# Ledger of designs, part 69: peptides against a protein of PDB entry 4HTP

Target 1, 231 residues: chain A of PDB entry 4HTP
Amino acid sequence: SQTVASHVPFADLCSTLERIQKSKGRAEKIRHFREFLDSWRKFHDALHKNHKDVTDSFYPAMRLILPQLERERMAYGIKETMLAKLYIELLNLPRDGKDALKLLNYRTPTGTHGDAGDFAMIAYFVLKPRCLQKGSLTIQQVNDLLDSIASNNSAKRKDLIKKSLLQLITQSSALEQKWLIRMIIKDLKLGVSQQTIFSVFHNDAAELHNVTTDLEKVCRQLHDPSVGLSD

## One batch from the design tools (peptide; made by RFdiffusion4, then SolubleMPNN)

Design b2_p15_2_s3 (from b2_p15_2, 6 letters changed)
Fold by OpenDDE base, seed 1:
Structure b2_p15_2_s3 (fold): chain B 231 residues (1-231), chain A 15 residues (1-15)
Amino acid sequence: as target 1 above (231 residues)
Amino acid sequence: SAVEERFQKLIEELE
């Protein structure tokens, strides 16, 4: 069946995450997250208006927002160094050039930006003048590709891993890739805690997650903010 | 916001 994630552009999630990151105060960060979540729920209700029993939930987005809590897919087997090398190859960057060296030596960059240690930010600035202005992937498609990467990593199919990564990269803007990298590395640097994300999602979310450690179950059972665990 | 507007358009497309 159709899902909300199959309709929502990955770009919109990334835009929301970018706003959250740029916001200084907790309240403002929460507002941006709430806006996206409420819109998601509203669309969910419309999409599934005539379907009483659906398994669709916020899970496809939540697992990207809280990638550290991912338990369904296996490890990607991807680190910053691998991505650096991939970008150098894909973008045909001179290996001894400034941009290639920035990617490889991301922990101690000598560039104009104070992004030392943040590979995603360094990558962003390298990608910005070289990538699509707008990506074409939905949240579902991103998750499908990430599933593919994890599956192929488990199967030791390095060529297929690269293929899926290339598809992600070539169909994403620089901003989307920034966040995609952070999702893969599992560090979004949003400036809000896991507890805050859960609390905004549902009052009982943290508790249910603590018991089940199942993010999908949390998202499904607590899809309606007005229905609690005891209901 | 632009995101909210796009969601609204998605909803309208279902009708």
Scores: peptide ipSAE 0.670, ipTM 0.962, DockQ to the pose 0.932
Fold by OpenDDE base, seed 5:
Structure b2_p15_2_s3 (fold): chain B 231 residues (1-231), chain A 15 residues (1-15)
Amino acid sequence: as target 1 above (231 residues)
Amino acid sequence: SAVEERFQKLIEELE
């Protein structure tokens, strides 16, 4: 079925997340998130103008923004070391080279650099001069691939997991991969709380999530910011 | 913003 997520580039979500992360103040972080959300809702209304009672919602984006709250897909079974090895192979990095060692030893402090322990940032700098400048994936396609990874992990199909990962990597920019890694590891480091994200989304979102723990239900039932739980 | 502009283009493409 037709969804907003099938039209929105993953790059646009990533650029929004990047802006949020780089913003110093809470108010500025909120502004960037609100801008993306409002645009999403506006497009939703246009896309579904002639179709009422659709199940489409902000959920495809929300589950990537708050990956810790994901309950629909199972575990990916992917660790930083696995990604490091994959990148070394894909990029044909010398195993004893500086970049390969950075990926493998991402937890080792390299001086006073604040990137120590953040695999996604280390990967970004390795990927930036080596990857395409613009990705081609939509938010829906990213979620489909992540679903595939989780499903194949459950089924112990390692070859198919690798296939989906390669598709994600080869069709994503360095910046998109930075955020994709953080989504998989479930730590976005946005500097804004879950409560803040919910409060911006809808006044009743935190309450509904506390009761249901169902992020999709929250996004669907509270799609309209002007319609409350009691309405 | 650039993101808002791209969303607007998506809306226009629906017409």
Scores: peptide ipSAE 0.669, ipTM 0.962, DockQ to the pose 0.914
Fold by OpenDDE base, seed 3:
Structure b2_p15_2_s3 (fold): chain B 231 residues (1-231), chain A 15 residues (1-15)
Amino acid sequence: as target 1 above (231 residues)
Amino acid sequence: SAVEERFQKLIEELE
């Protein structure tokens, strides 16, 4: 069956996350998240107008926004060093060149941007002049590829992991890759707490998550902000 | 916002 995630571009999620990160105040950060969430729910209602009892929910997006709470997907087995090496290979960067060294030594400040320790930001600036301007992946496609990576990691199929990573990279803009990296590493640096995200999503979300530790259940059961846990 | 507008277009395409 069709899902909201199959229609929503990954780029739109990334743009929202970028706006949240750039916002200085908590209220403004919340506004950007709420806007995306409300739009998602509105589209959900339209998409499933003639279908009751669907399992579709905000989960495909939520698991990317709160990747630390992922429990369905197994570990990726991917670290910054692996990504650095992959980018050097894919972009054919000179191994002793400035950009390759930036990726490999991302913890050491080498530039004026103060991005030391933030691999995703280092990667962004390397990728910006080298990547396509607009990605083509939906949120569902991103999750499918991430599922593939996790599954292949469990199966110790490094070649297939690389294949899926290449698909993600070649179909994503520099900005999308910045956020994708942060999702894989499980640190978005949004400047807003998990509690705030849950509070905006649903008043009972934090409580239900504390009991179940199941992000999908939280998103499904509390899809409607007007329907509580006791209802 | 641009994101909201794109969502609205998606909704309209369903009709």
Scores: peptide ipSAE 0.667, ipTM 0.962, DockQ to the pose 0.930
Fold by OpenDDE base, seed 4:
Structure b2_p15_2_s3 (fold): chain B 231 residues (1-231), chain A 15 residues (1-15)
Amino acid sequence: as target 1 above (231 residues)
Amino acid sequence: SAVEERFQKLIEELE
């Protein structure tokens, strides 16, 4: 079936997240998120204009924006150290080289950027001169690959996990990979709270999530900002 | 924004 996520480039979500992160004030952060959300809803209405009862919602994006609330897919089993080793291999970095050591020792400040402890930022700067400028993945494709990773982790298929990760990273820009890493590690560092994200999405979102702990249900039931829980 | 413009193009492609 047709979904909004199957049409929206992952790059556009990442661009939005980047804008949110770079914004200094709460109001500006909210504005960027709201603009993306409103665009999503508008496209949803157009895509499903002849189909009133669809299950499609903002969920594919929301679960990437609030990855710590993910309950549908199981754990990825991926940590920074695994990603570091993967990048060293993929990029054919000298093991004793500066970039390899940066990835492995990401917790230790080695540079002037002050990105100590932020693996995604360290990775970004290593990837920037080495990766394609434009990614090719949709939000749906990203979620499909993440589902695959979680499934393979559950099945203890490390080789297949690697394969899925490679599919993600080889089809992503450095910026997209920065955010993908943060999604996998479940720390986006947006500077805006979960409560704020929910409040922008729908006035009743936080309440419904507190009761159900089901992010998809929240997104589906409260898809229309004008329709409340009591309706 | 550029993102909004791309969404608009997606909508137009449905018409």
Scores: peptide ipSAE 0.670, ipTM 0.962, DockQ to the pose 0.884

Design b2_p15_2_s4 (from b2_p15_2, 9 letters changed)
Fold by OpenDDE base, seed 5:
Structure b2_p15_2_s4 (fold): chain B 231 residues (1-231), chain A 15 residues (1-15)
Amino acid sequence: as target 1 above (231 residues)
Amino acid sequence: SSFEEEVKKKIEELE
C-alpha cells in the first residue's frame, strides 16, 4: 500500500533534525518539528484523499525520531566499533591514519571541539569530504533496511547485516549518515524531551503511550490532532 | 523549508 513514508526523502527528516539540534531555544526546536509534522499530515490528506480507514500514519518517522521507544524492531547488534571498522574498510582509510584513529578512538578527547564520545559527529567530519552530497533513500527504505538489519542480527547472518549497512551508507550523505548512526545507537541529542515531542504531536499522545507503550498505536489513533482519545 | 516545498510540489502532482 502507498504510504507517506515511501514519498518522503530521508534527507528531509535529517535536515529537520539538524535544524532542531542547532536551535538554541525550546520554542524554535518545537517550531521546526511542528513544521515537519504539519507538512507530513498535509501530504497524508492529499495522498489518501479517496481512501478512508488507511493504516498509514506518522509512525515511520516517529520511530526514527524516538528510537528509544522502538518495540517492533529487535536489536541491531551494531556498536560504534563495528561502524568504525566498516568505514575504515569502505573508505579505504589508512589504519594508522588520523581519520581511522579518530573513528576507533572516538571516546578520547581530540582537542577543544567537545565532540568527544559522539561517534556520529566524528563520523560526519570524516565522511563529509568523501560521501555523496545528497542521498537517495526514502524514510520507508531506511526503515526497511533497519528492519533487515534487526532480522538478520536475530538470525546471526553477519554477511546480510553488512550488505544492508553498505546500502545505507552508499546511498546517504554525510549528514544523513550522522543521523542514521544516532538512530541506530538510539541517541539523537536533539535537546528536546520525549514529552515535548508527544505534546506537539497530539495532546493525548503522552497519555496513550504511557498506557499502551505502543508507538504505532499512538500514531494511528491520534493521527488527527483535533480528535481526542474520548472522541 | 525544503520539505514543505517538496510536499507542496507532490500535492500538486496528485491533483
Scores: peptide ipSAE 0.242, ipTM 0.848, DockQ to the pose 0.918
Fold by OpenDDE base, seed 2:
Structure b2_p15_2_s4 (fold): chain B 231 residues (1-231), chain A 15 residues (1-15)
Amino acid sequence: as target 1 above (231 residues)
Amino acid sequence: SSFEEEVKKKIEELE
């Protein structure tokens, strides 16, 4: 089916998240998110101009922005250690080399960057000189691959999990991979609360989510910011 | 933003 997510590059979401993270003030963080959301809604209206009854919503992006609220997709079964080993293998890093050790010992401070404990940032610096400058994945494709990972984890198909991870990695820039890692680990470090994200999305979003715990329902029912729960 | 510009361009292409 034709969705907004199938037309939006994952890079655009990651760039937005990067801007949010780098912003110091709450207002600036909110502005960046709002700009992305507004653009998404405008694109939705244009894409579905002649189709009134669509199920398409902001959900494909929202579930990546608030990965801790994911309920449709089951556990990935992926931890930082697994990713470290995968990167060492994929990038053919010497196991006793500086970069391999950085990935494996990501919790131990090894430098002046202050990135200790943030695997995604450590991975970013290792990947930056080695990966594509621009990724090719859409938000839809990222979600499809993540669905595959979760499904195959449930089925204990480790080979297929690795395959999907490799597809994600090989088609993503270092910046995109930083954010992808944080989505998988479910810690974006945006510096803005879940409640703030919901409040910007829709005035009734937090309330509806508190009752339903269904992020997709929140995104669908409250797609129009002018239509409330009681309407 | 670059995304806003891209979306605007895509919207124009859909018209």
Scores: peptide ipSAE 0.246, ipTM 0.847, DockQ to the pose 0.931
Fold by OpenDDE base, seed 4:
Structure b2_p15_2_s4 (fold): chain B 231 residues (1-231), chain A 15 residues (1-15)
Amino acid sequence: as target 1 above (231 residues)
Amino acid sequence: SSFEEEVKKKIEELE
């Protein structure tokens, strides 16, 4: 079945997240998220114009924006150290080289950027001169690959986890990988609270999530901002 | 945004 997520480039979500992160004020952060959400809803309405009963919703994007609330897929089993080693291998970085050491020692402030402890930012700067400028993945494809990683982790298939990670990495820009890493580690550092994200999505979203703890249900039931829980 | 423009274009293609 056709989904909005199958048509939306992952790059567009990442660009939105980047704008949110760079914004100083809460109002500006909210604006960027709202603009993305509104565009998503408009596309949904157009895509499903002749199909009233669809299960498609904002869930594919929401679960990437609020990865700490993910309950459908199991744990990835991926930590920063694993990613560091993977990048060193993939990029053929000298083990004793500056970039390899930056990735491995990401917690130690070595640079002027104040990115100590932010592995994703360190990775971004290492990747920027080495990766393609434009990624090719849709939001749906990203979620499919993340599902594969979680499934393979559950099955203890380390080689298949690596394969799926490589598919994500090789088809993503440095900026996309920065955000992908943060999604996997479940820390986006947007500077906006979960409650704010829910409030922008729908007035009843926080309440419904508190009761159900089901992010997909929240996104489906409250897809229309004008229709409340009591409707 | 680039996404907004892309969405507009896709909507037009669906219409």
Scores: peptide ipSAE 0.217, ipTM 0.841, DockQ to the pose 0.916
Fold by OpenDDE base, seed 1:
Structure b2_p15_2_s4 (fold): chain B 231 residues (1-231), chain A 15 residues (1-15)
Amino acid sequence: as target 1 above (231 residues)
Amino acid sequence: SSFEEEVKKKIEELE
């Protein structure tokens, strides 16, 4: 069956995350998340208007927003150093060049930007002048590729991991890659707490997650903000 | 937001 995630561009999620990150106040951050969530729910209702029993939920997006709570897919086996090397290769960067060194030495950057220790931001600035195409991936496609990476990591298929990573990279803008990196590393740096995200999603979300530790179950059971756990 | 507009457009296409 069709899902909302199959229709939502990954770019739209990334744009929302970027707005949240750039917002200074908690209220503004919450507003941006709420707007995305409300739009998602509206689309869900329209997409599934004639379907009474659907398993579709906000889970595909939520697991990217709260990647540290991911329990369905196994570990990616990807670190910043691996990504750095991959970008150097993919972008054909001189290994002794400034940009390659920035990626490899991301913890102590000598650059003009105060992005010390944030690999995703360093990568963004390297990628920005080199990415010519807008991203084309949906949220579902991103999750499928991430699933592939995790599965192949478990199976020790390094070549297939690289293939999926290359597909993610080549089909994503610099901004999308910034956020994708943060999702893989499991640190979005949004400036809002997990509790805040849950509270905006549903009043009972934090409680249900604390009991079940199942993010999909939380998203499915509490899809309707007006229906509580006791209902 | 661009997403909200896209969603509205897609909803209209589904109706």
Scores: peptide ipSAE 0.234, ipTM 0.846, DockQ to the pose 0.922

Design b2_p15_3_s1 (from b2_p15_3, 4 letters changed)
Fold by OpenDDE base, seed 2:
Structure b2_p15_3_s1 (fold): chain B 231 residues (1-231), chain A 15 residues (1-15)
Amino acid sequence: as target 1 above (231 residues)
Amino acid sequence: SLSFVERVEELELEE
């Protein structure tokens, strides 16, 4: 069956996350998230107009927005150092060059941007002049590739992990890669709490998550903001 | 490539 996630460009999620991150106030951050969510729900209603009993939900996006709550997908086994080495190879960066050293020594403050310790931001600036303007991946495709990475990590198939990572990288803009890295490392730096995200999603979301610890169930059962747990 | 918002609008027009 068709899913909303198969129709939503990953770029659009990343743009939303970027707006949230750049917003100074809580209210503005909430607004950007709400706008994305409302669009998702509207799209869902249109897509599934003739199918009332669907399992499709906001879960594909929510698990990327709250990657710390991921329980379905196993560990990626990917760290910043691995990504640094991959980028050096992929971009053919001189190993002793400035950009390679920035990626490898991302914890050391060497730049003017104050991004020390934020590998994703360091990567972004290295990638920006070297990557395509727009990626081609949907949210569904990103999740499929991340599933592949986790599965292959469990199976200790390093070459297949690299293959999936390369697919993600080569089909993503610098901005999309920044957010993808943060999703993999599980630190989005949005400046919005988990509680706030849940409260915007549904009034009962935090409670249901506390009981079930199942993000998919939360998204599925509370898909309609007007229908509560007691209904 | 259409934005997500544009895609939503297209679906609404098809209804």
Scores: peptide ipSAE 0.039, ipTM 0.679, DockQ to the pose 0.668; fails the geometry check
Fold by OpenDDE base, seed 1:
Structure b2_p15_3_s1 (fold): chain B 231 residues (1-231), chain A 15 residues (1-15)
Amino acid sequence: as target 1 above (231 residues)
Amino acid sequence: SLSFVERVEELELEE
């Protein structure tokens, strides 16, 4: 069955996240998230107009926005150092070159940007002049690739992990990769709390999540913002 | 603007 996630470009989510991160005020951050969510719900209603019993929900996006709450997907087994080495290899960066050293020494960058300790930002600046301007992946495809990585990590298939990572990287812009890295590391640095994200999604979302710890269930049961838990 | 929002309008018009 078709899902909303199969139609939403990953770039659109990343652009929204970028706007949220750049926004200084809580209200502005909320606005950007709400706009994305409202668009998603509208698309859902249109896509599933003739289908009353669908399991499709905001879950594919929510699990990327709140990756620390992921319980379905197993561990990726990926750290910043692995990504650094992968980028050096993929981009054919000189190992003793400035950009390679920036990636490897991301915790103590000597650069002018105050991005010390933020690997994703360091990677972004290295990638920006070297990668595609626009990615081609949907949210569904990103989740499928992340599922593959997690599954292959559990199976200790390192070659297949690398294959999926390469697919993610080669089909993503620098901005998309910045956010993808943050999703994998499970730190988006949005400047908005989990509670705020839940509250914008649904008034009962935080409560239901506290009880179930099931993000998919939260997204499915509380898909309609007008229908509460007691309904 | 979100690219998929425009596609919602297309879906609504087909109906």
Scores: peptide ipSAE 0.039, ipTM 0.680, DockQ to the pose 0.488
Fold by OpenDDE base, seed 4:
Structure b2_p15_3_s1 (fold): chain B 231 residues (1-231), chain A 15 residues (1-15)
Amino acid sequence: as target 1 above (231 residues)
Amino acid sequence: SLSFVERVEELELEE
């Protein structure tokens, strides 16, 4: 069966996240998230108009927006240092060059942007002049690749982890990679709380998550904002 | 803007 996630470009999620991050106020942040969510639900209704009992939900997107709540996918085993080394290799950066050192020493304030400690932002600026402007991945494809990474990490297949990471990287813009990195590291820095995300998604979402700790169940059971837990 | 939003109309027309 078709899923909404198989039709939604990862770029669209990333652009939404970027808008949320850049927004100053809570209300504006909420607006951007709501717009994405409403669009997703509308697309779902259109895609599944002839299929009433589908398991498809917002889960593929939600697990990328709230990666710290991921419980289905095992640990990636990926840290900033690994990514730094990978980018240095992939981009053929001089080891003693400025960009390589920025990636390796991402915790030290070296730049004017105040991005110290934010590896994803540092990576973004290194990638921006070097990567394609347009990515090609869907949300489904991103999740499939992330599943592969987690599976290969569990299996201790480092080479296959690298392969999947390379697929993600080579098919993503610099902006998409910034957000992908944050998803992998599980820190999006959106400036909006988990509670707010749940509240926008569904009035009962926080409660159901507190009980089940199952993000997929939350997304599936509370797919319709008009249908509550007690209904 | 979200690119996939524009495709909703296409899905509705295919039925």
Scores: peptide ipSAE 0.275, ipTM 0.835, DockQ to the pose 0.436; fails the geometry check
Fold by OpenDDE base, seed 5:
Structure b2_p15_3_s1 (fold): chain B 231 residues (1-231), chain A 15 residues (1-15)
Amino acid sequence: as target 1 above (231 residues)
Amino acid sequence: SLSFVERVEELELEE
């Protein structure tokens, strides 16, 4: 069955997240998220116009926006050090070079930029001059690859983990990889609380999540913003 | 910037 996530470029989600992060005020952050959500709902209605009983929902995007609430896929087993080594290998960076050292020593303050400790930002600057300007992955494809990583981590299949990571990296822009890293590490640094995200999604979302702890159920049951839990 | 909805619609029209 066709899903909205199969039609939404991962780049569009990343651009939205970037706008949210760069926005100073809560109201502007909310606006950017709402615009993305409204577009998603509009596309859902068009895609499923003749099929009322679908299980498709905002869940594929929501689980990337709130990765700390992920309960379906298991742990990735990926740390910043692993990613650093992978990038050094993939980009053929000199081991003693400035960029390789930045990736490996991401926690050490380098200069005046307050990016110390944010591996994703350090990676972004290393990747920007070396990667594609636009990625080709959809949100569904990203989730499929992340599922593969988690499954193979559980099965201790290191080679297959590397394969999926390489696919993610080679088909993503520097900006997309910045956000992908943050999704994997489960820290987006958006400056917006979980409660705010839920409140924008649906008035009853926070309550339903508190009871069920199931993000997919929240997205399915509260897909329509006009239909409440008691309805 | 065009929403993904608009971009998808444009792609479908070009096909």
Scores: peptide ipSAE 0.040, ipTM 0.669, DockQ to the pose 0.300

